# Designs tried in a protein design run: peptides against a protein of PDB entry 7BDX. Part 80

Target 1, 212 residues: chain A of PDB entry 7BDX
Amino acid sequence: EMGAAACTLLWGVSSSEEVVKAILGGDKALKFFSITGQTMESFVKSLDGDVQELDSDESQFVFALAGIVTNVAAIACGREFLVNSSRVLLDTILQLLGDLKPGQCTKLKVLMLMSLYNVSINLKGLKYISESPGFIPLLWWLLSDPDAEVCLHVLRLVQSVVLEPEVFSKSASEFRSSLPLQRILAMSKSRNPRLQTAAQELLEDLRTLEHN

## One batch from the design tools (peptide; made by RFdiffusion4, then SolubleMPNN)

Design b2_p13_2_s4 (from b2_p13_2, 9 letters changed)
Fold by OpenDDE base, seed 4:
Structure b2_p13_2_s4 (fold): chain B 212 residues (1-212), chain C 212 residues (1-212), chain A 13 residues (1-13)
Amino acid sequence: as target 1 above (212 residues)
Amino acid sequence: as target 1 above (212 residues)
Amino acid sequence: AEALREQYLKLRE
């Protein structure tokens, strides 16, 4: 309980750029993010045995950890740190996104996807993530989620790839051959306006690339 | 381990006034400080059974908690919050300072004493602490500690009482009758310059009060 | 491309 409370407060204050800089400027940053990955992995692995209630202290703790990673990645120096010094954490996040079933741990998925999106703002981060084994299949796996917010954040991450020619060119063939076009088209007609807009924008971006 | 890491980072960033304001402005502050007191109490109670190594994750966790309280109390709004909304935590800190043996958990004692000193900067905080049952005997108990830093921070807290006429007047009789003058005089001759200075200043303040 | 992605940057509390 105390750990969850402390971590939740740390998550809240990590919305400040100055706090992120303070976290990273300390000698404990590497260890913290290493243990973060391990803790998140342990949590996801524990789900197959016990239906952990979404409101458990453990769940709140892991959500806060994912939130901290997201807030760190929201800052330029945080992205640089994650991509240069905490790649194992990024690998873990990608792995966990693949391990979670559709509809499972929705909030955690959203936070992890937000963190990856933030990392993808940096070209080096985008390159690292997109070159990860199974990245394209993972995107489509995640896009099969029934949750509109999960799908929204997947679409945003896909858009990050599509908008970067250097990255897109490397995966263009696989991307085009596996693109779940019907799924994206269905999302462009969603009742969720944010999901609808994101799907429409992605479809427009894809059309632009097909004409070039 | 993860809890200790998160709490330690929170301690570090809580040195910022803006971070303290963010901690207190959230809806989780009351719960956090309540659990903090309970966690600190549990730690101190566990020491009688297992020689917890000073370097244990649990020790680091509790030190970080005490550090957070200290940093919160360093800010005016933090003092107000502790005195108005987290009195149980202050009571717990006072209790734990009494429960710890001389030389036991020196770092924790120092942090707790620092937090109480910071609270005592506010007249309302000083009144609350000084009116706590057994406060004067507690000060002398703590002053018997072999650690120079513990004694230093006790002397500073004693000085806070002596420098506030409204507070001192209420306890002056008990204070004068129980004052460990020989111990303070010995500290005024300490090889530790900070302890020496603090003891000398307190002796000067006491002399001034005797002449008035 | 980076500037466009930054428009959708999210900080969560």
Scores: peptide ipSAE 0.035, ipTM 0.843, DockQ to the pose 0.055
Fold by OpenDDE base, seed 2:
Structure b2_p13_2_s4 (fold): chain B 212 residues (1-212), chain C 212 residues (1-212), chain A 13 residues (1-13)
Amino acid sequence: as target 1 above (212 residues)
Amino acid sequence: as target 1 above (212 residues)
Amino acid sequence: AEALREQYLKLRE
């Protein structure tokens, strides 16, 4: 309980750029984010056997960890730190997003996708994530999730790829050949206005790329 | 390990006034400091049976907690919060300082004494602490500690009492009758310059009070 | 492209 409470407070205060800088300026950041990845992985592995109550202290702890990563990635120096010094954590997040089944740990998926999106704001981050083995299949796997928020954040991450020519060109063939167009079209008709808008914008971006 | 790492980061960033304000401005502060007290108490109780390695994750966690309390108490709004809303934590700190044997958990004692000293900067905090049952005997018990840093912080806390007439007058009789003058005199001859200075200043303050 | 992505930047509390 104490760990979850402390981590939750740290998550809250990490919304400040100055706090993120303070975390990264210390000599403990590398170790912290290394342990973070391991802890998140351990949590996901434990789900296969134990119906962990979604409201458990363990779940709250992992949510806070994912939240901290998201807030760090929201800052330019934080993105640089993650992409340069904590690649294993990014690899772990990508792996965990693949290991979770559709509908499983939705809140954690959303946080992890938000963190990856924030990392993708930097070209270096986007390159690293998009060049990860199985990245495109992972996007489509995640887009099969029944949860609208998961799908929203997947669409946002896909948009980050398509809006960067240097990245899109490397995966364009695989992207075009495996694109779940019918799924994205279905999302463009969603009653969720955020999901609807994101899907429509992505479809427009894709049309623009086909004409260029 | 993860809990200790997160709490250690929170300790580090809590050196900022803005971070303390952010912690206190959230709806989680009360619960956090409640659990903090319980966790510290549980740790101290566990020492009677298990030789907890001083460098254990548990020890590091409790040090970070005590450090956070100290940093909160370093800020005026933090002192007000502790004295108004988290008195149980202050009670716990006083109790734990009494429960620990001389030479036991020196680092924790120092942090707890620093937190109490910071609280004592406010008249309201000083009143609350000094009016706690057994406070004067506790000061003398702590002053018997072989550690110079513990004794230094005890002397500083004693000085906070003697420099406030409104507080000192209430305990003056007990204070004068039980004052370990020989111990303080011995400290005024310490090779530790900080301890020596603190003891000398306190002796001067006490002489001034005897003449008024 | 980066400017557009930055507009959708989210901090979570």
Scores: peptide ipSAE 0.028, ipTM 0.835, DockQ to the pose 0.056
Fold by OpenDDE base, seed 1:
Structure b2_p13_2_s4 (fold): chain B 212 residues (1-212), chain C 212 residues (1-212), chain A 13 residues (1-13)
Amino acid sequence: as target 1 above (212 residues)
Amino acid sequence: as target 1 above (212 residues)
Amino acid sequence: AEALREQYLKLRE
């Protein structure tokens, strides 16, 4: 309980850039983010056996951890830190996203996807993530989720790849061959306005790339 | 381990007034500080049976918690919060300081004493602490500690009482009757310059009060 | 491209 409370407060205050800088400027950041990855992994591994109630202290703890990572990744120096010094954490997040089944642990998936999106804001982060083994199949796997928020954040991450020619060129063949176009088209007709817009934008971006 | 890491980071960033304000401005502060007191109490109660290694994750966790309280109490709004909304935490700290034996859990005692001193900076906080049952006996109990840092912070807290006529007048009789003058005099001759100075200042303040 | 991606940046509490 206390851990969850502390992490939740840390998550809240990490919305400040100055707080992120303070976290990263200390000598404890590396250890913290290393353990963060391990803790998140342990949590996900525990799901296969125990009906972890979504409202458990453990769940809240892990949500806060994922939130902290997201907020860190929202800052330029935070992205640099993650890509340069906490790659294992990024690898863990990617792995966990692959291990989770559609509809499973939605809140955590959203937070993890948000963190990856934030990392993808800079070219260095985007390159690292996109060059991860199985990244494109992972995107399509995640896009099979019934949750609109999960799908939204997947689409945004896909868009980050598509909008970066240097990255897209490396994966263009695989991307085109495996693109779930019909699914994205269906999402462009979603009643969820955010999902609808994201899908439409992505489709427009894809059309632009086909004509060039 | 993760809890300790999170709390440690939170402790570090709580050195900022803005972070303290952010913590207190949220809806989670009350719960956090309530659980903080409970966690600290649980830790102290566990000491009587298990040789808790000073370097344990649990110890570090509790140190970080005490540090957070100290940093919160260093800010005016934090003091106001503690005195108005987290009195149970202050009561817990006082109780734990009484329960700990001389030489026991020195680091925690120092942090707790620092937090109380910070609370004592304002009249409202000082009044609350000083009016606690057994406060004066507690001061003398704590002053029996062999650790110079513990004694230093006790002397500072005593000085806060002595320097506030409104508070001192209420306890002056008890204070004068129980004052361990010889012990304080001995501390004024300490090789530790901080302890020496604090003891000398207190003795001067006491002399001034006797002549008035 | 980075500027476009930044538009969707979210800091969450």
Scores: peptide ipSAE 0.036, ipTM 0.844, DockQ to the pose 0.056
Fold by OpenDDE base, seed 5:
Formats: sequence, structure tokens, C-alpha cells
Structure b2_p13_2_s4 (fold): chain B 212 residues (1-212), chain C 212 residues (1-212), chain A 13 residues (1-13)
Amino acid sequence: as target 1 above (212 residues)
Amino acid sequence: as target 1 above (212 residues)
Amino acid sequence: AEALREQYLKLRE
């Protein structure tokens, strides 16, 4: 219980750029993020079945950890740190996103996707995650999730790839051949306005690329 | 391990006043400090014998918690919070200081004493801790510690009492009758310059009070 | 991109 409480407080204060800088300026950051990845992995591996107790201390602990990573990735120096010094954590996040079934650990999945999106704000980060093995199949796997928020963040991550020519050119063939167009079209008709907008924007971006 | 790492980071960043304000401005502060007291109490109760593994994850966790309390107490709003809303934690710290033997958990004892010293900066805090049952005997118990740093912080806390007439007047009779003068005199001859100075200053303060 | 960062930070307070 105490660990979860401490992590939750750390998550809350990590919304500040100064706090992120303080975390990274210390000699404990590397170890912290290494253990974070291991902890998240252990949690996901321990999930028996499709039902997660969202209110468990363990779940809250892992949510806080994912939140901290997200907040670190929201800052330029944090992205640099993650891409340069904590690549294993990024690899872990990608792996865990693949290991989770549609509808499983929705909140955690959203937080992890948000962290990857923040990483993708940097070209170096975007290159790293997009060049990861199975990245494109992973996007489509995640897009099969019934949760609108998961799908929203997947679409945003897809858009980050599509809008970067240097990255998109390397994967364009695979991307075009595997694109779940019908799924994205269905999302463009969603009752969720955020999801609807994200899907429409992506479809427009894709159309623009086909004409170029 | 992860809990200790998170708490350690939280401890580090809590050196900032802004972070302390952020911690206290949330709805989780009360619960956090309640659990902190319980965790520290459980740790001390679990100590079998006189030897503590200083490098254990559990020890590091508790050190970080005590450090956080110290940093909170270093800030005016933090002192107000502790004295108004987390008195049970202060009571716990006082109790734990009494439960620990001389030479036992030296680092933790130092951190707890530092937190109480910080609380004593406020008259309201000083009144609260000095009016706690057995406070004066506790000071003398702690002054029997072989560690110079423990004794230093005890002397500083004693000085806080002696220098506040409103507080000292209420306990002057007990204080004078129980004062371990020979022990303080011995400390005034310590090879540790900080301890030596603190003991000398306290002796001067006491002499001044006897002449008034 | 900056606006999106703020959105993510706000969601994680």
C-alpha cells in the first residue's frame, strides 16, 4: 500500500517539468526506469484471465509508474533520456502492448500508448519505436481494441508515423498493404467525437499521401 | 524494490518547496502520511535485535519516508499541515524514538529528530511535541545514544525548548530536576566540532536562564 | 505537438 501511495504522489508531481528534470538529474534515474520496466512486465505476466481488479494496490502502482513514464516523455529532456538511456523500457512497453489482449488492462494500455506518443514527438524517438520489430502489426493489433480511448491513442500514433516522411517512406509498402482501412472507416463514424475526428484526420492524411 | 526506488525519488524531489506544496495540495496527502506512520511503526516493530541491515530495501524505503517528512516539515505550510492534520504521525515519530535503543537505527533516528526539529520551528509545533507525554524523559533517553549525530539533533531540539519561554516555563521544574548535566558537559568536550558547539551553546543558554 | 503534450500532462495530474 505504501509503495502505491508513494508512486502515486510521484506521478502527480511529475506533471512538473522541474520535477522531471530533478528526477533525471540524479544518479537513480537509470535504475528506477529499469526496475519500472521489470515491474510492469511482471504485473502483465501475472494477469490471469481477462478481468483485472482496477482498484487493486498493484494496479494503482503500475498505473502510477506508467503515468510517470508518460510525464517524463512529455518533456524534451525526458524523451532524450528515454531514447538514449532507457531503450529497454521502450522495448518493454511495446512488448507489453502486444502481450495484452483487446479489452485487457485498458487504462494501462492507454497510459503506455500516451508515453509512446510523447516519445514520438521527437524524430529520434519516432524512428526508434517505428523501427522496432513488429511495430506496424502491433498498431493494427491495438486498433482491434473495443475501447475507444485505446483506439484514439493508436490512431494518434499512426498519424505520427504517417506525417513523418522520413519514417513513413521506410515502411510505406508494409503500411499500405496491411492498413485496416475498414476499421478506420468504421471509427470515422464513431459516436465518440474524439475518435471520430482522429479517424477522419488520419483518412485525410492518407488520401493526401496517395495523391503525392 | 520498486517501492523503495519510487519513495527515494519522491524524497529527492521533496527538497523543493513547490513539490511539498504540490504533495499537500492534493487529496492524497492525508492518507499518505497516515500510511507513512503505520509503515514506520511496522518497520521498527519488526526489528529483531540490535543489528539493522542498513542497505535493505525496507530500510531504504523507511529512510525515504522519514526524509519526506523532514522535507515537508522544513516548509511553513508543511509544518502547519503536520501539526493540524497529521498529529498521529508526530505521535508515532515520538513513540518510535522512544522504542529504539541507543545505537539502533541511527540514520532513521537522525531523520526523525530532524523532522521534529523542523516542526519545532513553529511555536504551535513546538508546543505540540513538548506537551506530548514523556517528552522530557525521551530527550534524555535519546541523549544517551553513542552516536554523535543523534546527540547533536537531540541537543538542537532541547535548545528549541529552552529558548522558548512560553514552552520552557511549563516544564522548567521537570527539566531542571532531570537534566543530565554531566552528559551535556561531556559532549561539550567532544572531538566532534558540531556536537561540541551545540553542547556549549546549550550550556550557555541554560546558564542565562538560571540568572534570570 | 506542444498542445498535445499539454493534453497528456493534464490527463496525468
Scores: peptide ipSAE 0.049, ipTM 0.844, DockQ to the pose 0.062

Design b2_p13_3_s1 (from b2_p13_3, 7 letters changed)
Fold by OpenDDE base, seed 1:
Structure b2_p13_3_s1 (fold): chain B 212 residues (1-212), chain C 212 residues (1-212), chain A 13 residues (1-13)
Amino acid sequence: as target 1 above (212 residues)
Amino acid sequence: as target 1 above (212 residues)
Amino acid sequence: LEKEIEELLDKIL
C-alpha cells in the first residue's frame, strides 16, 4: 500500500517540468528508471495466471510508474534522458505492449502508448522506437484492440511516424504493405470524436504522402 | 526495492515548496500521511527482533518517508496541514521517539526530530506537540542519546519551547524540576561546534527567563 | 474515401 501511495504522489507532482528536472538531476534517476522497467515487466508477467483486479495496490503502483514515465517523456530533457540513458525501459514498454492481448490491461497500454508518443516528439526517440524489431507489426497488433483510447494513442503514434519523412522512408514499404486501411477507415467513422479525428488526420497525412 | 526508489525520489523533490503544495493539493495527501505513520510504526516495531541493517531497502524507504514529513513541515501550509489534518502522524512520531532506545535508529530519530522542530515553528504546532502526554520526559529521554546530532535536534526543539512564553509558562514547573542541567552544560563544552552553540544558546535563553 | 484510399494504395503497391 505505502509504495503505491508514494508512487502515486510522485506521479502527480511529475506533471511539472521542474519536478521532472529535479528527478533527472538526482543520482538515483538511472536506478529508478531501471527498476521501473523491471517492475512493469514483473506485473505484466504475473497477469497470465490470476485476473488481478485492476483496482489493486499493485496495479495502481504500476499505473503510477507508467504515468511518471509519460510525464518525464513530455519534457525535452526527459525525452533526451530516456533515449540516451534508459533505452532498456523503452524496449520493455515496446515488449509489454506486444505481450498484452487485445482488451488486456487497457489503462496500462494507454499510459505506455502515451509515453512512446511523447518519446516520438524527439526525432532521436522516434528513430529509436520505429527501428525496434517488429515495431510496425506491433502497431497493427495494438490497433486491433477493442478499446477506443488504445486505438487513439496507436493512431497518434502512427501519425508521428508518417509525419517524419526520414523515419517513414525507412519503413514505407512495410508500412504500405501491412496497413490495416479498412480498420483506420472504420475508425474515421467512429462515434468517438477523438478517435474519429485522429483517424481522419492520419488518412489525410497518408494521402498527402501519396501525392508527393 | 521499487517502493524505496520511488519514495526516495519523492523525498528529493519535496524539498521544493511548490512540490509540497502540489502534494497537499491532491486528494491522496490525507491517505498518504495516514499510511506513512503506520509504515514508520511497523518498521520501528520490527526492529526489536532482527538487527535490520540500516542500508536495507526498508530502512531507506522509512528514511525517505521521514524526510518527506520533514520537508512538508518546513513549509507554512505543510505545518498547517500536519497540525490540522495529520495529528495522528505527529502522535506517531512522538510515540516512536519514546519507543526507541538511546543509540537506536539515529538517522530516523534525527529526521523525526527535524520534523517536530519544523512543526514547532507554528505556534499551533508547538502547542500541540508540547501538550502531548509525557513530552517533557520524552525530551530528556532523547537528550540522553549518545549521538551528537540527536542531542542537537533535541536542544533545538527545547529551545522552541523555551522561546515561546505561552507554551513555556504551561510546563515551566515541570521543565525546571526535571531539566538535566548538567547534561546541557556538558554539551555546551562539546567538541561538536553545532551542539556546543545550541547548548550555549539554550543556557542563555534559560538565564534570560530566570531574570524576568 | 475507402475506394479512393484503396485505389491510391493499389497504385503505390
Scores: peptide ipSAE 0.012, ipTM 0.767, DockQ to the pose 0.012; fails the geometry check
Fold by OpenDDE base, seed 2:
Structure b2_p13_3_s1 (fold): chain B 212 residues (1-212), chain C 212 residues (1-212), chain A 13 residues (1-13)
Amino acid sequence: as target 1 above (212 residues)
Amino acid sequence: as target 1 above (212 residues)
Amino acid sequence: LEKEIEELLDKIL
């Protein structure tokens, strides 16, 4: 309870740039994000056994941790910190997104995808995550999720790759050969207006890239 | 580990007034400070059995909690919140200061005394804590501590009572009858310059009150 | 749109 409460408050205040700077300017940041990755990994591994209640203190704690990472990645100095000094955490997030089954821990997936999207705002961050082993297959695995918010954030991350020529050129062959076009088209017909728009925009961006 | 790390970061950023306002402006503040009191009480009760390592995750966690309370009490709106909406926490701090033996958990005592001193900056806070049952005996119990920092913060809290006529008048008889004058005189001869000064100032303030 | 996409896929394969 208390750990989850404290972490939840830290998550809330980490929406401020000044708080993110204060967290990162301290001597504790490196250790904190290392333990964060380990804690998130331990939680995901625990899900294969006893279904921990989705509303448990542990789930709330891990959601708050993922929220903190997301808020750090929303700030320029936070992105720099993650990409330069906490790559193991980014690798952990990518791995955990692969380990989770479709429909499993939707809220955590959304937070992790938001963190990766925020990292992708920097060219260095986008290069790092997109060059991760199995990144393209991971995007398609995640796009198989029945949850519209998961799929929305996957589409946004795919769009970030597609919109950056320096990144897309390296994976263009793999991307084109494995693109789940029927799935993206199905999303462009979604009743969810955000998902519909994101899928339509991605399809337009893909068309533009093929004409260039 | 992770809970203590998150709480320690929250403690660090709570030194900012804007962060304190953000914590208190949320819907979680009341519950957080309620659980904080319970957690601190549970920790102190655990000390009578197995000597938990002073450097344990649990001790660090409780120190961070006490630090957060201290930082909240350092801000005007934080003092108002504690005195109006979290009196049980103040009662818990007073109780725990009584439950701890001389020399036991010195760092925690210092943080708790600092929080009470910060609350005492407001007349409403000073009235509340000074009217708590056993408050004057508690001050003398704490002044028996071998630690100079504990004694220093006790003397500062006593001075806050002595300097406020509306508060001191209510307890003046009990205060005068039980004042550990020999102990305060011994502190005025301390090699610790901060303790020496605080004891000398208090003795001067007491002399001024007897002549009025 | 499906035909244009099939034609695009056929150009990529």
Scores: peptide ipSAE 0.000, ipTM 0.766, DockQ to the pose 0.012; fails the geometry check
Fold by OpenDDE base, seed 3:
Structure b2_p13_3_s1 (fold): chain B 212 residues (1-212), chain C 212 residues (1-212), chain A 13 residues (1-13)
Amino acid sequence: as target 1 above (212 residues)
Amino acid sequence: as target 1 above (212 residues)
Amino acid sequence: LEKEIEELLDKIL
């Protein structure tokens, strides 16, 4: 309980750029982000055993951790820190997103995907995650999720790849061969307006790339 | 480990007034401060069993909790919150300060005493703690500590009582009958300049009160 | 509550 409460407060205040700078300016930031990945991994591994209630203190704690990473990644200096000093955490997030089944830990998936999207705003971050082994299969695995918010944040991450020619060119062959076009087309017809728009924009971006 | 890291970061950023306001403006603040007291109490109770290393993650966690309370109490809105909405936490701090033996948990004692001093800046807070059962005996118990920093922060709290006529008048008889004058005089001769000054100032304040 | 806190602390420390 106490850790979940403290972590939740830290998550809340980490929405401020100045708080993120204060976190990163401290000597404990590296240790914090190192343990964060391990804690998130331990939580995901525990799900195959006992059905931890999504509303458990442990779940709230892990959500707060993922939220902190997301808030740090939202800021330029935070992205720089994560990409330069916490790559293992990014690897862990990618792994956990792969280990989770469709419909499993939806809230955590969304937070992790938001963090990866924020990291992708940095070209160095986008390069790092897109060059990770199995990244493209992971995107399609995640896009198979029945949850509209998971799919939305996957589409945003896919768009981040597609919009960066230097990154997309390296993956273009695999992307074209594996693109779940029918799934994206189905999302472009979604009743969820955010998902619909994201899928439409991605389809337009893909069309633009096919003509160039 | 993760809780200690998160709590330490929260402690660090809580030195900002704006962060304290953000913590208190959230709906989770009450829960956080409620659990804080329980966690600190559990830690102190565990010391009578296994000698938890002062450098343990648990110790660091509890130090961070006490530090957060201190930082919150340093600000006017934080004092108002603690005195109005977290009195049980103040009672717990007073209890724990009584339960700890001289030389036991010195760092935690200092942090707790700093929090009580900060609370005492609010007249309502000073009234609340000074009207607590056994408050005066507790001050003298704490002043028997061999640690100079513990004694310094006790003297500061004693001065806060002495300087407030409305509070001191209620306790003046008990204060005069139990005052460890020889101990305070010994501290006024300390080689620790901070302790020496605090003891001298308190002796001057007491002399002023004897002549009025 | 103390026991629940202790059990949780053991998981998160």
Scores: peptide ipSAE 0.000, ipTM 0.744, DockQ to the pose 0.079; fails the geometry check
Fold by OpenDDE base, seed 4:
Order: structure tokens, then sequence, then C-alpha cells
Structure b2_p13_3_s1 (fold): chain B 212 residues (1-212), chain C 212 residues (1-212), chain A 13 residues (1-13)
């Protein structure tokens, strides 16, 4: 309980840029983010053996950790920190997104995808994530999720790749050959307006890339 | 480990007034400080049964909690919050200071005393603490500690009482009858310059009160 | 793929 409460408060206050700078300016940031990755990994591994109550202290703790990473990645210095000093955490997040089944840990997937999207705002971050082994298959695996919020954040991450020619050119052949176009088209017809818009924009961006 | 790391980061960032305001502005502050008191109490109770390693994750976690309370109490709105909404935590801190033996958990005693001192900056806080059952005997119990830093923070808290006539008048008879004058005089001769100064100032303040 | 995307976009847009 107490750990989850403390971590949840840390998550809440980390929405401030000054708090993120304070977290990163300390000598404890590296250790914190190292243990964060390990803790998130341990939690995901435990899901195969025990029905983790979605509202458990452990789940709330892991959500708070993922939220902290997301808030750190929302700030330029935080993105620099993650991409330069916490690559193992990014690798862990990518791995965990692959390990989770469609419909499993939806809140956690959303938070992890938000963190990766925030990292992708930086060209160096986007390069690092997109060059990760199995990145393109991972995007399509995640896009198979029944949850509209998961799919939305996948589409946002895909759009970050598509909108960066230097990154997209490296993956363009694999991307084009494996693109779940019918799935994206189905999302462009979604009743969820955010998902619908994101899918439409991505389709337009893809069309623009093919005309060039 | 992770809980201690998160709580330690929260402690570090709570040195900012804006972070304290953010902690208190959330709906989770009451729960957090309630669990804080319970966690600190559980830790102190566990010391009678197990040699808690002073550098354990549990010890570090409890130190971070006490540090957060101290940082909250350092700010006007934080003092208001503690005195109005977290009185049980103040009662717990007072109780734990009585339960700990001289030389036991020195770091924790210092942090708890710092929090009480910070609360005492507010007249309402000082009134609340000083009207607590056994407060005067508690001060003398704590002043028997062999640790100079514990004794320093006790003297600072005693000085807060002595410097507030409205509070001191209520306890003056008990205070005068039980004052460990020889102990304070011994501290005024300490090689620790901070302890020496605090003891000298308190003796001067006491002398001034007797001349009025 | 270009033609399929164009044909599909032309059906949606």
Amino acid sequence: as target 1 above (212 residues)
Amino acid sequence: as target 1 above (212 residues)
Amino acid sequence: LEKEIEELLDKIL
C-alpha cells in the first residue's frame, strides 16, 4: 500500500517540468529507472501465474511507474535522459508490449505506449525505438488489440515513424510489406472520434509518402 | 527496493514548495499521510524484534517518509494541512519519539523532530504539539539522547515553546519543575558548535522569562 | 501497395 501511494504521488507531481528536472538532477534517477524496468518486467511476468487484480496495489504501483516514465519523456531533458542513460528501460517497455496479450493490462499498455510516443518526439529517441529488434511486427501486434485506446496510441507511434523520413526510409520496405491496411481502414471508420481521426491522418500521411 | 527508491525521490522533490502544493492539492494527500503514520509506527514496533539494518530499504523508506513530512511542514500550507487534516500523524510522531530509546534510530528521531519543529513555526501547530499528552516529559526523554543532533533538534523545539508566551504560560509550571537544567548547561559547553549555541540561546531565553 | 492504398482511400474519402 504505502509504496503504491508514494509512487502515485510521485507520478502526480512528475507532470511538472520542474519536478522532472529535480528527479533527473539527483544522483538517484539512474537507479530509480533501472529498478522501474525490473519492477514492470516482474509484474508482467507474474500475470501468467496469478490473476493480478487490476485494482491491486501492485497494479497501481506499476501504473504509477509507467506514468512517471511517460511524464519524464514528455520533457526534452527527460527524453534526452531516457535515450542516453535509460535505454534498458526503453528496451524493457518494448519487450513488455510484446509479451502482453491483446486485451491484457490495457492501462499499462496505454501508459507504456504514451512513454514511447513521448520519446519518439525526439529524433534520437525515434531512431532508437524504431531500430529496436522486431519493432514493426510489435506495432502490428499491438494494433490487433481490441482496446481503442491501445490502438490510438499505436497509431500515434506509427505516425511518428511515418512523419520522419530519415526513420521511415530505413523501415519502409518492411512497413509497406506488413502494413495492416484493412485494420487501419477499419479504425478510420471507428465510432471513437480520436481513433477515427488518428487512423484517417495516418492513411493520409501514408498516401502522401506514396506520391513522393 | 522500488518503494524506497520512489519514496526517496518524492522526498527529494518535496523540498520544493510547488511540489508540496502539488502533493496537497491532490485527493491522495490524506491517504498518503495516514499510511505514512501507520508505516512509521509499524517500523518502530518492528525494531524490538529484529535488528533492522540501519541502511535497509525499509529504514530508507521510513527516513524518506519522515523527510517528506518535514518538507511539507516547512511550508505554510503544509503546516496548515498537517495541523488541520493530519493530526493523527503528528500524534504518531510524538508517540514514536517516546517509544524510541536513547541512541535508537537517531536519523529517524532527527527527521521527526525536524517535522515537529517545522509544525511549531505555526502558532496553531505549536499549540497542538505542546498540548499533547506527556509533551514536557517527552522533551526531557529526548534530551537524554547521547546524539548531539537529536539534542539540537529537541532544544530547537523547546525554544519554540519558550519563545511563544501563550503556549509557554500553559506549561510553565511543569516546565520549570522538571527542566533538566544541568543537562542544558552541559550542552552549552559542548564541542558541537550548533548544540552549544542552541543551548546558550535557550538558557538566555529562560533567564529572560524569569526576569519578566 | 500504392494502388491498393489509393483504391481503398478513394473508397473511404
Scores: peptide ipSAE 0.007, ipTM 0.768, DockQ to the pose 0.012

